# Designs tried in a protein design run: peptides against a protein of PDB entry 6D0Y. Part 45

Target 1, 225 residues: chain A of PDB entry 6D0Y
Amino acid sequence: ETEDHLESLICKVGEKSACSLESNLEGLAGVLEADLPNYKSKILRLLCTVARLLPEKLTIYTTLVGLLNARNYNFGGEFVEAMIRQLKESLKANNYNEAVYLVRFLSDLVNCHVIAAPSMVAMFENFVSVTQEEDVPQVRRDWYVYAFLSSLPWVGKELYEKKDAEMDRIFANTESYLKRRQKTHVPMLQVWTADKPHPQEEYLDCLWAQIQKLKKDRWQERHIL

## One batch from the design tools (peptide; made by RFdiffusion4, then SolubleMPNN)

Design b2_p13_7_s1 (from b2_p13_7, 5 letters changed)
Fold by OpenDDE base, seed 5:
Structure b2_p13_7_s1 (fold): chain B 225 residues (1-225), chain A 13 residues (1-13)
Amino acid sequence: as target 1 above (225 residues)
Amino acid sequence: MEEAVKELEKLAK
């Protein structure tokens, strides 16, 4: 395959086809594996790019990476390393929206058997531990809690199946933090209706409630969060 | 992968 053709294949995967998505992904994984000797760096860059720029195809590309990782473990590792580097760069650049998406992407890689569940739990333990840091802005504490909670729809089931005790501890720490944190921006998020103005629920409290419900429902989503 | 996992676990530190 030429570089241009590879780009086309990677960008268009998941689009309408006569074959199943699973079949197409397996086929593409085979093609990419065969081309790694000649185009590894290009393929790596392309996958990183589409992973970041096409969030609507998150599960498609995590699955593809999972298939590639199964075929070539070293390449899977290089991809994960690249994504972690990108996450670090996003944090340094204060690109928090990109950063939270990357955390979600990495979370879904656990389901694709690219990242081990215990490693993800350890990362989330570190995230929630930020809430215990002294002399730091609350926005920092809030972001790491948000990054944790907002990723659970993608990985909560797997983590609780394998590390329920550790996850319960993380949840307890999260709940404790949410109870004691300041909620200064609630008035700014008020929604006005024709009848009565009502305050919008604080965004982390709202997310916490959604995640608690999801947990109660054994991580089976009925609605897109 | 081992190095990547270690880096992942160290995030937020």
Scores: peptide ipSAE 0.211, ipTM 0.874, DockQ to the pose 0.019
Fold by OpenDDE base, seed 4:
Structure b2_p13_7_s1 (fold): chain B 225 residues (1-225), chain A 13 residues (1-13)
Amino acid sequence: as target 1 above (225 residues)
Amino acid sequence: MEEAVKELEKLAK
């Protein structure tokens, strides 16, 4: 395949076709594998780019990477390294929107057998350990908790299946932090009425409640987060 | 992959 054609294939994967998505992804993985000797760098860059810029295709590209990793383990490693580097760069630049998405992407790679569950658990342990850091802005602590919680819809089931004890510890630490952190007071936009007894919940508390419900439901999604 | 995993595990430190 030509370089331009590879770009087209990678960017357009998952679009409507006569074949199943799985078949298309398997086919594309085969094509990409065959072209790695000639276009590894280009393919790597393309995959990193679409992974970052097309969040609507997150599961498509994680699956594709999973298939590629199965075919070429070294390439899978290089991809993960590139994504981790990008995550570090986004954090250094305080680009938290990109960073949180990258964490979610990496999380879904666990489901695709690219990243091992224990490694992801270790990362999340480190994330939540930030809550114990002294002399750091709360925004830092809050972000790592947010990054952890907001990724669980994609990987929580797998992590609890394999590392339930460790995950419970992380949850306990998270809960402890959420109880003691300073919460931002946001005035209600609507007039208080007797028929509206529930105040607007802070964003991390809200997310925590959603994740607790998801966990209670055995990680079966019953609501939109 | 092993190096990548190590880097992943070291995030936030």
Scores: peptide ipSAE 0.205, ipTM 0.872, DockQ to the pose 0.019
Fold by OpenDDE base, seed 2:
Parts: C-alpha cells; sequence; structure tokens
Structure b2_p13_7_s1 (fold): chain B 225 residues (1-225), chain A 13 residues (1-13)
C-alpha cells in the first residue's frame, strides 16, 4: 500500500463493510505489517493519531494494535512507548481529559495482550498511591483515582482474573481514600421535586458505586458508565 | 516492550 492509502485504511477501519470487523482488522494488520519496513514511522504516527482523535474507535484500534503486536512485537512496543509518552505529555499540559482517555486506551491494550496485566496493576498501584502523597492538592489525588476507576470498565475483569489479591488491595486503598477525602456539599446540590428529594452524589463516590456494581456483576457491563 | 512496560509501571511517580 502507498503511504496515502495507509492513512485512508487506518482511518476508515471499522466502517461498514461486507466483511466482519475481525476480518477487516486482520486484513489491515497484514497490510500494515507488510509496509512496516518502509513506513513504520508513518504507520506508528497514524495509529497514535487515530487512537487519540477517534475515541469512539478505541476498541477497534486497540484490537488492531493487538494484532500488529502479535505480528511484530517490536512495533507493538514502540506504539506503547509512544502512547505512554503522549500520556505524559498530556499530563504535563494539564490535558486531563486526554490523559484519562489514554489511560483507558492503555488499559484496553491489556485485553489485547499488548500490555501485561501485572504491569497495568503496577501502574494503578502507583496511581492510587498518589492518594497517600503529602502536601499535594486533592485534585491531583482525585484525578489519579478517577483515572484508575474510570479505566476499570475496560480492564477490571482481566486484572481481577490475573491479580485479584493486588486489585483488592488497590480497591481497599481507594475506598479508604474516598471515605476520608473532602467532598463537595452534596446536600446543597440536591435536586428537589414536588414529591421527593433527589440528592446529587459526589462524582467520585458515584463512580465508585458504579465500579462496585460492575465488579459485583463480574465486570459484565449492562449500561454505559 | 520491556522498556515500555517499565515506563508504564512507574507512571505517576
Amino acid sequence: as target 1 above (225 residues)
Amino acid sequence: MEEAVKELEKLAK
């Protein structure tokens, strides 16, 4: 494939086709693998770009990367490195929305056998350990907890299957933090109806409750978080 | 990949 065509193929993967998504991804992975000797940098850049700019295709691109990683382990590594670098850059730039998305993306790469579960657990241990940092803004602590919790829909099942004890420890630490952190005035944010009050739950507490339910449901999602 | 893993694991520190 030509360089220009590669962009089109990568950007349009997952769109309507006569073939299954899986077959299309396998085909594209083959095409990309064949072109790595000539266009590795271009392909890497394109994949990083679409991964970041097309969040609606998260699973598509993580799967594609998984397939590529299986074909070319070194390329998979380079991609992960690039994404981690981007995550660091996002954090430095205070682009927390992109950062949390990238954490989710990396999390889903565990499912695609690109990132090992123990490595992701270690990362999340580090995230939650931020809650124990002294003399730092709570917003920092909250963000890392949020990044952890909000990524679990994508990786919680795998992590608990592989590292249940470690995950339980992380959960315990998270719960402890959530109990002791300063919260907004929830009662003041209540929505009142003519019949019954509707309390506004704090966002991390709400997310925690959702994740606890997801965990209870064996990480089988039945709703959009 | 090994290097990437190390970078991932030390993220936030």
Scores: peptide ipSAE 0.213, ipTM 0.875, DockQ to the pose 0.019
Fold by OpenDDE base, seed 3:
Parts: C-alpha cells; structure tokens; sequence
Structure b2_p13_7_s1 (fold): chain B 225 residues (1-225), chain A 13 residues (1-13)
C-alpha cells in the first residue's frame, strides 16, 4: 500500500460499506500490520492524528488499535505511549478540551484490551487525589474530577467489573469533594417544569447525577451524556 | 506497554 492509500483507508474506515464494520476493521488491521516494516512511523502518526481529530470515530479507532495491538503488541505499546505523550503535551499547553478527550480515548482502550483495567483505575485514583491537594486552584481539582466522570460512560462498566471496591472508593472521594467544593450560581438560569421553577444545576453536580444514574442502570446508556 | 502503563498511572502526580 502507498502512503496516500493508507491515509485514505485509515481516515475512511467506519464509513458506509457493504461489509460489517468488524470485518472492515479486521481487514484494515491486517493491511496496517503488513505495512509496518515500511511505514511504521507514518501509520503511527496517522493513527494518533485521527484518534485526536475525529472524535466521532472514537470507538472505531480504539477498536482498530485493539485489533492492531493483538497483531503487534510492540506497536500497540508505541501507540499508547504516543497518546500519553500527547495528553501530557495538551495539559502543558493548557489544551484542556483535547486533554479530556484523550483521557476518554485512553479509557475506551481498556474495553479494547489495550490498556489494563487496573492501570486505568490507578490513573483515576490519581486524578481524584488532586481534590486533596492544598493551596491549588479549584479549577484544577474540578478538571480532574470532570476528566474522570466524563470518561466513565466509556469505561465504567469494565472498571466496576474488574475493580469494584477501588471504584467505590474513588466514587466516595468524588462525592465528598463535590459536596464541599465552591459552586457557581446564576439566579437567572432556571429550568421550568410544570410551572415550577428549579435552579439550573451546576455542571459537575449535573454530571455526577448523570453518572450515578448510569451506574444504577448497570452502565447501560439510555441517553447521550 | 508496561512503561506506557506506568506513565499513564503517573498522570496528575
């Protein structure tokens, strides 16, 4: 395969096809594996780029990476390393929207058997531990809690299946923080249901409620968060 | 992969 053709295949995977998505991904994984000796760096860069810039295809590319990792474990490792580096760079550059998306992407890699569940739990333990840091801006604490909670729709089920006790502890710590943190209130922002006014929930409180419901529903998503 | 995982676990520290 030529470099241009590889780019086309990687960018267009998951789009409408006569074949199943699973078969297309398996086929592409095979093609990429075969071309690694000649185009490893190019393939690595392409995968990292589409993983970051095409969030609508998150599960497609995590699945692709999972299949590729099964074929070439070393390359899978290099990809994960590259994504972690990108996450660190995003944080350093204050690109928090990109950073949170990368956390979500890495979270879904757990479902694809690329990253072990215990490792992701350990990362989230570290994230939530930021809430205990002294003399730091609340925005820092809030971001790590947000990064954790906003990733759970993609990995919560797997983490609770493997590490329920640890996850419960993380949840308890998160709840404790949310109860004691300072909150922003805008009186003019209200929702009206049946002519009964209700104040608009603070974003993290709202997200927490949604995640609690998702957990209660055994991580079966009934609506897009 | 093991090294990558370790780096992942170190995030936020």
Amino acid sequence: as target 1 above (225 residues)
Amino acid sequence: MEEAVKELEKLAK
Scores: peptide ipSAE 0.212, ipTM 0.874, DockQ to the pose 0.019

Design b2_p13_7_s2 (from b2_p13_7, 7 letters changed)
Fold by OpenDDE base, seed 3:
Structure b2_p13_7_s2 (fold): chain B 225 residues (1-225), chain A 13 residues (1-13)
Amino acid sequence: as target 1 above (225 residues)
Amino acid sequence: MKKAIEELKKQAE
């Protein structure tokens, strides 16, 4: 495969095809594995780029990386290291939207057997521990809690199956923080019905309620697109 | 499509 052809294949995976998505992903993983001896650096860069720039294909690319990791464990490790470096760079650059997306991407890599569950739990423990630090702005504390909670739809089931005690501790710490933090309300359009007015709730409290409901539903989403 | 991808992830176990 030529370098340009590899780029095209990686960027277009998941688009409409005569073949199934599963077949296309397996085929692409095989092609990429075969070309690693000649194009490892290029393939690594391409995968990191599409992972960051095409969030609509998150699950496609995490699955592809999972397949590649199964074929070449060392390459999978190098990819994770590259993504962690990118996360750190995003945080340093105050690009918090990219940072939270990268946390979600890494979270889904646990489901693809690329990242171990204990490692992800340790990351979330570090995030929630920020809420206990002195002289840290609440906006910073709130972001780490948001990053944790907003990633659980992708990895909560797996983490509770393997590390339930540790996850319960993180949840308890999160709940305690949410109860004691300063809450702000933003003006919003409210929907009123005859028997049920739309309740006003702070955004992190709303997210917490959603995650609690998801946990109660055993991490099964009702509306899967 | 999500269901198909989930099945593929299971195969990677």
Scores: peptide ipSAE 0.019, ipTM 0.633, DockQ to the pose 0.044
Fold by OpenDDE base, seed 5:
Structure b2_p13_7_s2 (fold): chain B 225 residues (1-225), chain A 13 residues (1-13)
Amino acid sequence: as target 1 above (225 residues)
Amino acid sequence: MKKAIEELKKQAE
């Protein structure tokens, strides 16, 4: 296959097809594996690119990487390393929107058996530990908490199944921080009922409440898309 | 699509 053909296949996966999504992903993983000897660097770059630029296909590409990792463990490792490097670069460049998305992507890679649960727990421990550091702006502390909490819909179930004690500690530390931090007013989209509007909450408090509910529901989402 | 992906992840375990 040509380099351009690989790009087309990777970019179009998950689109309308006569075959199931599962079969298409398995097929593509096989094609990519076969082409790694000739196009490893290109495939790696392409996967990193689509992972970053096509957030609507997050679960498709994490699954694809998971399948590819199962076929070629070394490549999976290289992909994770590349994504971690990108995360570091995003943070250095103060591109926090990209950075938080990358954390979510990495989180879903745990479900795809690319990243070990203990490694992700350690990452989140490091994030939340920033709240305990001196001489760090609150905006930065808030971002790390946001990055942690906003990623839990993708990985909370898996992490609590394997590392419940450690996760409980992280939650306790997070709760303590949220109670003591200075609250700010952040514009957000609100849901209104016909007779009673929902109260305006600070964005991290709102997210915390959502995650607590999700945890209570054993990480089962009501809306299956 | 989400269900399909979840099933695939389960099969990979």
Scores: peptide ipSAE 0.018, ipTM 0.627, DockQ to the pose 0.042
Fold by OpenDDE base, seed 2:
Structure b2_p13_7_s2 (fold): chain B 225 residues (1-225), chain A 13 residues (1-13)
Amino acid sequence: as target 1 above (225 residues)
Amino acid sequence: MKKAIEELKKQAE
């Protein structure tokens, strides 16, 4: 395969085909594996790019990486490292939307056996630990909680199956933080009716409630969060 | 896509 052809294959995977998506992904993984000796850097760069820039294909590319990781463990590791570096860069650049997406992407990589569950738990422990930092803006604390909670639809089931005690601890810490954080804008966010105003939940409180419901439903998603 | 992930899981086991 040529570099241009590889780019086309990677970018177009998941599109309508005569073959099943699973077979296409398996085939592409095989092609990429075979071309790693010649195009490793290019393939790595392409996968990182599409992972970041094509969020609509998140599960396609996590699956692809999972298949590739099964074939070439070293490459899978390099990919994860690259994504983590990108996450750090996004945070440094204050690109929080990209950063949170990358956390979700990494979360789904756990399902694809690219990232070990304990490693993801450790990452989330680190995120929630930010809530305990002194003399930092609440917006920083809130973001890490948001990044954690908003990623659970992708990985909560797996993490609770393997690390329930640790996850419960993280949840307890999260709940504790949410109870004590400032919610100064909540009074301004009310739906007014003729007689009784209905206060809207703060966005993190709302997300927390949704995640609690998801957890109660054994992580079977019934709606888009 | 869930099917693809499930297939991946089966291969890993």
Scores: peptide ipSAE 0.019, ipTM 0.630, DockQ to the pose 0.040
Fold by OpenDDE base, seed 4:
Structure b2_p13_7_s2 (fold): chain B 225 residues (1-225), chain A 13 residues (1-13)
Amino acid sequence: as target 1 above (225 residues)
Amino acid sequence: MKKAIEELKKQAE
């Protein structure tokens, strides 16, 4: 396979095909594995790029990486390291939109057996611990909580199955922070009915409520988050 | 996409 061909295969995976997505991913994983001796660096860069730039294919590429990791464990590790490095760079640059997506991507890699549950828990512990730090802007604290909560639809089930005690601690710390943080009040976003006023909830409080409901439902999605 | 993830999980079990 040529570099150009590999790029095409990676970028187009998941598109309409006569074969199942699973079959295509297995096939592509095999092709990529075979070409690692010659194109490892290129393949790593391509996967990192599509992971970052094609959010609509998140589960496709996490699955692909999972399949590759199963074939070549070292490659999987290198990919994760590259993604974590990118996350750190995004955070350093205050690119929170990219950063939150990367956290979500990493979260789904747990489901694909690329990242161990304890490692993801540790990451979330580190995120939520920021809320306890002094001399940190609330906007930054809020982002880490948001990154944590918004990733749970992808990984909450797995983490609670394996690390329920640790997750409960993270939740407790999160709840404590949400209760004491400053909230933005937007009166214009209040919905009024004849029977009951319904103010629009602050975005983190709203997300928290959604995640609590999801947790209560044993991480089975019953509504749009 | 969900099916693909599920298949991967089955293979790992």
Scores: peptide ipSAE 0.020, ipTM 0.637, DockQ to the pose 0.041

Design b2_p13_7_s3 (from b2_p13_7, 7 letters changed)
Fold by OpenDDE base, seed 2:
Structure b2_p13_7_s3 (fold): chain B 225 residues (1-225), chain A 13 residues (1-13)
Amino acid sequence: as target 1 above (225 residues)
Amino acid sequence: MQKAIEELKKMAE
């Protein structure tokens, strides 16, 4: 395969085909593996790029990376490292939307057996531990909580299956923080109707409630968060 | 991989 062709294959994976998505991904993984000796850097760069720029294909590319990781563990590791570097760069650049997405992507890599569950739990423990930092802006604490909570739809099931006690601790700490943090003026952010006012729930409280429900539903998502 | 994750954890601190 040529570099140009590889780019096309990687970018177009998941599109309508006569074959199943799984078959296409397996086929592509095989092609990419075969070309790693010659095009590792190119393939790595391409995968990182599409992972970041095509969020609608998150699960497609995490699955692809999972397949590649199974074939070539070293490459999988290099990919994770590259994505973590990108996360760091996003944070440094104050690109928090990209950063939170990358956390979600990494979370789904746990589901694809690329990142070990204990490692992700440890990362989330560190995220939530930011809530205990003193003399820092609340926005920093809030962001890490948001990054944690917003990633759970992709990895909560796996983490609770393997590390339930640790996850419960993280949840307890999160809940504690949410109770004591300063909130927006919720009463002022109300939708008024002719009959009854509807208070606007604070965004993290809202997310927390949704995640609690998701947890109660055994992490089976039936709605778009 | 673990090293990279550890680095990320440090960033969160």
Scores: peptide ipSAE 0.034, ipTM 0.748, DockQ to the pose 0.018
Fold by OpenDDE base, seed 3:
Structure b2_p13_7_s3 (fold): chain B 225 residues (1-225), chain A 13 residues (1-13)
Amino acid sequence: as target 1 above (225 residues)
Amino acid sequence: MQKAIEELKKMAE
């Protein structure tokens, strides 16, 4: 396989085909594995790029990485390390939208057996622990809570199946923080209907309510968050 | 893998 051909295959995977998505992904994983001796660096870079720049294909690429990891564990590890480095870089560059997406991507890698559930729980525990930091801006605390909650649609089911007690503790800490945090600009975001103003629900409170409902529904999504 | 996650945890703290 040429580098250009590999790029085409990686970028176009998951698009409409005569074959099933699963068969296409398995086939591509085999092709990539075979080409690792010659194109490891290129393949690694390509996978990292499409993973972060094509969010509409998140589950496609996490699945692909899962299949590849099963074939070559060392390469899977290198990929995860590269993605974590990218997450750190995005945070340093104040690219918080990219950062939260990368957390979501890493979360879905748990479902693909690339990242162990206990490791992800530990990461989220540390995220929520930021709420206990003293003399830091609330925006920092809010972001880590947001990163945690916004990732749960992708991994909440697996984490509760494996680590329910630890997850309940994280949820309790999150709820406690949300109750005591300062809420700003809510009065300015009011919907006026039928001569009665109604304040728009604060974004983290809204997300929390959605996640609580998702949890109650045993992590079966009824709507896209 | 665990090492990478631990590094990420340190960034959060």
Scores: peptide ipSAE 0.034, ipTM 0.749, DockQ to the pose 0.018
Fold by OpenDDE base, seed 1:
Structure b2_p13_7_s3 (fold): chain B 225 residues (1-225), chain A 13 residues (1-13)
Amino acid sequence: as target 1 above (225 residues)
Amino acid sequence: MQKAIEELKKMAE
C-alpha cells in the first residue's frame, strides 16, 4: 500500500462499510502488519495522530492497536511508548484535556491486551500517591485523582478482576483524600425546584459518587458519566 | 513497554 492509501485506510476505519467493523479491523491490521517493514514509522505516527485527534473513535483505534500488537509485539510496544511520550508532552504543555484523554486511551489498551493490568494499577497507584505530596497546589492533587477516576469506566472491571486488593487500597486512599481536601463553596450553584431544592455537588465528589455506583453495578454502565 | 510504563509512573512523582 502507498503511504497516502494507508493514511486513508487508518483515518476512515469504522465508517460505513459492507463488512462488519470487526472484519474491517482485522483486515486493516493485516494490511498494516504487511507494510510495517517499509512504513513502520509512518504507520506509527498516523496511529498516534488519529488516536489523539479522533477521540470519538477511541475504542476503534485501541482495538486496532490490540490486533496489531497480537501480530507484532514490538510494534505494540513502540506505540505505547509513543503515546506515553505524548502524555508527557501534554503535561509539560499544560494541556490537561489531552492528558486525561491519553490516560483514558491507555486505560482502554488494557482491555485490548496491549498493556498489562498490573502495570496500569501501578500507574494509578502512583497517580493517587500525588495526593500525599506536600507543598504542592491542590489542583495538582485533584487532577491526578480526576485522571484516575475518569478512566475507570474504561478499565475498572478488568483491574478489579485481576488486582482487587490493590484497587481497594487505591480507592481507600482516594476516599481519604476527598474527605480532607478543600472544597469550593458553591452556594450560588444550587439547583432549585418547587419541591426538591438541592445543592450542586463538587465535581470530584460527584465523580466519586458516580464511580462508586459503577463499581456497585459491577462496572456495567447505566448512566452517561 | 514495561519500561515505558515505569517512566510514566515516575512523571507523577
Scores: peptide ipSAE 0.034, ipTM 0.747, DockQ to the pose 0.018
Fold by OpenDDE base, seed 5:
Structure b2_p13_7_s3 (fold): chain B 225 residues (1-225), chain A 13 residues (1-13)
Amino acid sequence: as target 1 above (225 residues)
Amino acid sequence: MQKAIEELKKMAE
């Protein structure tokens, strides 16, 4: 297949089809595997690009990568390495929105058996450990906590199933930090009602409450967070 | 992959 054709296939996966999504993904994985000898670099770049630019298809592309990883372990590794490099670049460029999304994407790769659960737990342990560092700006501490919490909808169930004790410790440390941190007020966090203006809960406190509820519900989502 | 993951774990340090 031509490079242009591969691009079309990768970009359009998950769109309307006579076949199931799962069938289409398996089919595409097979096609991509067959083309790796000739187009590995291009396929890798394409997957990295769509993973970053099409967040609405996050689970589609993590699943696709999972299927490819099962077929070609080396390619799966190269993809993870590429995404980690991109995460580092995003942080260096102060693109924290992209960075947090990439952490979420990597988190979902755990569900797709691309990244091991213990490795992700260890990463989150290190993220939350930043809250214990001295002489570090709170904004940095807050970001790592946010990156951790905002990723849990995608991986919390798996991590608690395999590493419940470690996760409980991370949660305890997170809770402790949230209680002692300085809360900020942002004008845009004010909700205006017809009768009375009221401020929204601080964004990390709000997220924490949502995650606590999700945990209580055994990580079964009942609404979009 | 393992090397990359180890590097990722150290990003917060």
Scores: peptide ipSAE 0.035, ipTM 0.749, DockQ to the pose 0.018

Design b2_p13_7_s4 (from b2_p13_7, 6 letters changed)
Fold by OpenDDE base, seed 5:
Structure b2_p13_7_s4 (fold): chain B 225 residues (1-225), chain A 13 residues (1-13)
Amino acid sequence: as target 1 above (225 residues)
Amino acid sequence: MEKAIKELEELAS
């Protein structure tokens, strides 16, 4: 494949086809693997780009990366490294919307057998441990809790199946933090919203309630969060 | 991958 053709193939994967998505992804993974000797850097850049810019295709590209990782473990590692680097850059640039999405993307890579569940649990333990940091802005503590909770729809089931005790500890720590943190968003928003009959809930409390419900439902989603 | 995993686990540090 030519470089331009590779871009087209990667960008258009998951679109309407006569074949199943799984078959198309397997085929594309084979094509990309064969072209790695000549176009590794280009393929890596393209995958990173579409992963970031096409959130509607998150599971398509995580699956594709999973297939590529199975074929070429080194390439899978390079991709993960690139995504982690991008996450760090986003955090440094205070681009928290991109950062939280990247955490979600990395979380789904656990389901695709690219990142091990214990490693993701360790990352989330580290995230929630930020709530215990002293002399830091609450916005920092809140963001890491948000990043953790926001990712659970994609990886919570897998993590609880393999690391239930550790996850329960993380949940307990999260709940403890949510009870003691200062809630400022609701009071500010109440100026512009009606609270009756359904009072507006603080965004982290609301997310926590949604995740608790998801957990209770054994991580089977009934609604898009 | 090992390097990436280490960086992942230490992201909040």
Scores: peptide ipSAE 0.436, ipTM 0.934, DockQ to the pose 0.019
Fold by OpenDDE base, seed 3:
Structure b2_p13_7_s4 (fold): chain B 225 residues (1-225), chain A 13 residues (1-13)
Amino acid sequence: as target 1 above (225 residues)
Amino acid sequence: MEKAIKELEELAS
């Protein structure tokens, strides 16, 4: 395959096709593997780009990376390294929307057998430990809690299946923080009217309630968060 | 991969 054709194949995967998505992904993984000797750097850059810029295809590209990782473990490692580097750059640049998405992407890589569940748990333990830091802005504490909670729809089931005790500890620490944090300067995510029976909630409290419901439902999603 | 995972685990440090 030529470089231009590779770009087209990678960008268009998951679009309407006569074949199943799974078949298309397996086929593409084979094509990409065969071209790694000649186009490794290009393929790596393309995958990183579409992973970041096409969030609607998150699960498509995490699955593709999972297939590639199974075929070429070293390439899988290089991809993860690149994504972590991008996450660090996003945080450094105060691009928190991209950063939280990248955390979610990395979380879904656990489901694709690219990142081990214990490693993701360790990362989230580190995130929630930020809530215990002294002399730091609350916005820092809030962001890491948000990044953790907002990623659980993608990985919570797997993490609880593998590390339930550790996850319960993280949840307890999160709940404790949410109870004691300042809430007066947090923007609302919903418009509340007199017709709504529920009281207005702070955004992290609202997310926490949604995640608690998801957990109670054994991580079976009933609606998109 | 091991290096990447270490960096991931220490991201918030």
Scores: peptide ipSAE 0.431, ipTM 0.934, DockQ to the pose 0.019
Fold by OpenDDE base, seed 4:
Parts: C-alpha cells; structure tokens; sequence
Structure b2_p13_7_s4 (fold): chain B 225 residues (1-225), chain A 13 residues (1-13)
C-alpha cells in the first residue's frame, strides 16, 4: 500500500459499505499491520490526526486501534504514548477543548482493551486529586473534574464493573468538591414561566446531575422527550 | 505500553 492509499483507507473507514463496519475494520487492521514495517511512522501520525480531528468517528478509530493493538502490542503502546504527548501539549497550550476530547478518546480505549481499566481509574484518581491542591486556580481544578465527568459516558460502565470501590471514592471526592467550589452565576437565557420553573444550573453541577442519572441507570443512555 | 501507562496515571502531577 502506498502512503496516499493508506491515508484514504484510514480517513474513509466507517463510511457506507456493502460490508459490516466490523469486517471493514478487521480488514483495515490487517492492511495496516502488514504495512507497519514500511510505514509505521506514517500510520501512527495518520491515526493520531484522525483521532484528534474527526470526533464523529471516535468509536471507529478507538476500535481500529484496539484491533491493531491486538495484532501489534508495541504499536498500540506507541499510539497511546503519542496521544498522551498530544494531551500534555494541549494542556500546556491551554487548549482545553482538545484536551478534554483526548481524555475521552483515551477513555474509550479502555473499552477496546488498549488501556487497562485500573490504569484509567488511577488517572481519574489523579485528576480528582487536583481538587485538593492548594494555591492553584479553580479553573484547573474544575477542568480535571470536567474531564473526568465528561468521559464517563464512554467508560463509566467498564470502570464500575472492574473498580467499583475506587470509583465510588472518586465520586465522593468529586461531590465534596462540587459542594464547596465557587459557582459562577449565569443569568437565565429564557423567560421564566410559572408552569415551567427550570432554574439555570452551573455547568459542572449540570454535568454532575447528568452523570448521577446515568450511573443510576446503570450507564444505559435513554432519551427523554 | 508500560511507559505510556505511567505517564497517563501521572498526567495531572
């Protein structure tokens, strides 16, 4: 496979096909594995790029990486290292939008058996421990809590299945922090009516409520009309 | 992978 062809294959995976998505991913993983001796660096860069720039295909690419990791464990490790390096760079640049997405991507790699659940729990323990740091901006504490909570829709089920006690501790610490942190007042954007009294919630409180509901529903998403 | 995992666990440090 040529470099241009590899790029096309990687970028277009998951698009309409006569075959199942899983079969296409297996096929692509095989092609990429075969080309690693000649194009490892290119493939690595391509996967990192699409992982960062195509959030709509998050689960497609995490699955692909999972398949590649099963075929070549060393490559899987190099990919994770590259993503972590990118995450650190995003944090240093205060690019919190990219950073939170990368945390979510790494979280979903747990479901794909690339990152072990205990390791992800340890990371989140470290994230929430930031809430106990002294002489740091609240925005730092808030971001790590946000990164943790916003990733749970993707990995919460797996983490509670494997590390329920540790997760409960993280949740307790998170709840404690949310109760004592300073909250930003946000004016209501809609007209209040007596028949529909819905107060405006602070964004972390809102997210916390959503995650608590998700947890209560055993991490099964449902649509409420 | 072990190196990556260590870095992952210590991201906020």
Amino acid sequence: as target 1 above (225 residues)
Amino acid sequence: MEKAIKELEELAS
Scores: peptide ipSAE 0.436, ipTM 0.934, DockQ to the pose 0.019
Fold by OpenDDE base, seed 2:
Order: structure tokens, then sequence, then C-alpha cells
Structure b2_p13_7_s4 (fold): chain B 225 residues (1-225), chain A 13 residues (1-13)
């Protein structure tokens, strides 16, 4: 495939097709694997780009990377390295929105058998350990907790299945931090009833409650529609 | 991959 055609294929994967998404991804993985000898750097850059800039296709691209990793383990490693570098750069640049998304992306790579669950647990242990750092802004502590919690919808099930004891420890430390941290009330739309008012809740506390419920539900998200 | 994983684990350090 030509370089331009590869870009088109990568960018358009998951869009309307007569074939199943799985078949399309498998096919694309094969094409990309075959072209690695000639276009490795380009393919790597393209995948990193779409991974970052097309969040609506997160699971599509994590799956694709998973397929590629299965075909070429070294390339999978290079991709992970590239994404980690990007994450570091995002953090350095204080681009926390991109950073949290990248953490989520990396988290989903666990489900795609690209990153081992124990490694992700270790990363999150390190994240939550930031809450114990002294002489650092609370915003730093809060962000790492947020990055951890907000990623669990994508990887919590796998991590608890593999490392339940370690995850429980992380949760305990998280809970402890949330209880002792300074709370910031965020403006929210409130629904008030005479019998049961709905008060504003701090965003991390809210997220924590949501994650605890998700955990209680065995990490199965319930969708009405 | 091993190098990447080490970097991942030490990301917050």
Amino acid sequence: as target 1 above (225 residues)
Amino acid sequence: MEKAIKELEELAS
C-alpha cells in the first residue's frame, strides 16, 4: 500500500462497511503488518495520531493495536513506547485533558493484551502514591487520582480479576485520600425537591461513588438503550 | 516492550 492509502485505511477503519468491524480490523492489521518493512515509522506515527485525535474510535484503535501486537510484538512495544512518550510530553506541557485520555487509551490496551494487567496495576499504584507526596500542589494529587478512577471503566474488570488484592489496596489508599483532601465545590446544575434535595457533589467524590457502584456491579456498565 | 513498561510504571515519579 502507498503511504497515502495507508493513511486513508487507518483513518477510515470502523466506518460504515459491508463487512464486520472485526473482519475489517483483521484485514487492516494484515495490511499494516505487511507494510511495516517499508512504512514502519509512518504507520507508527499514523496510529499514534489517530489514537490521540480520534477519541471516538478509541476501542477500534486499541483493538487494531492489539491485533498488530499479536502479529508483531516489537511493533506493539514501539507503539506503547510512543504513546508513553506522548503521555509524558502531555504532562510536561500541562495538557491534562490529553494526558488523561492517553491513560485511558493505555488502560484499554490491557484488554487488548498489549499491556499486562500487573504493569497497569503498578502504574496506578504509582499514580495513587502521588497522594502521599508532600510539598506538591493538591491539583497534582487530584489529577492522578482522577486519571486512575476515570480509567477504571475501561480496565477495572481485568485488573481486579488479575490483581484483586493490589487493587483493593489502591482503592483503600484512594478512599483515604479522598476523605482527607480539601474539597472544592464545583458549580453544578441542581435539582431540588421538597423532600429530597440533590446537593452539589465534588467531582472526585462523585467519580469515586460512580466507580464504587461500577465495582459493585462487577464492572458491568448498564445501558438502557 | 519491557522498556516501555518500566517507563509506564514510573510515569508519576
Scores: peptide ipSAE 0.437, ipTM 0.935, DockQ to the pose 0.019

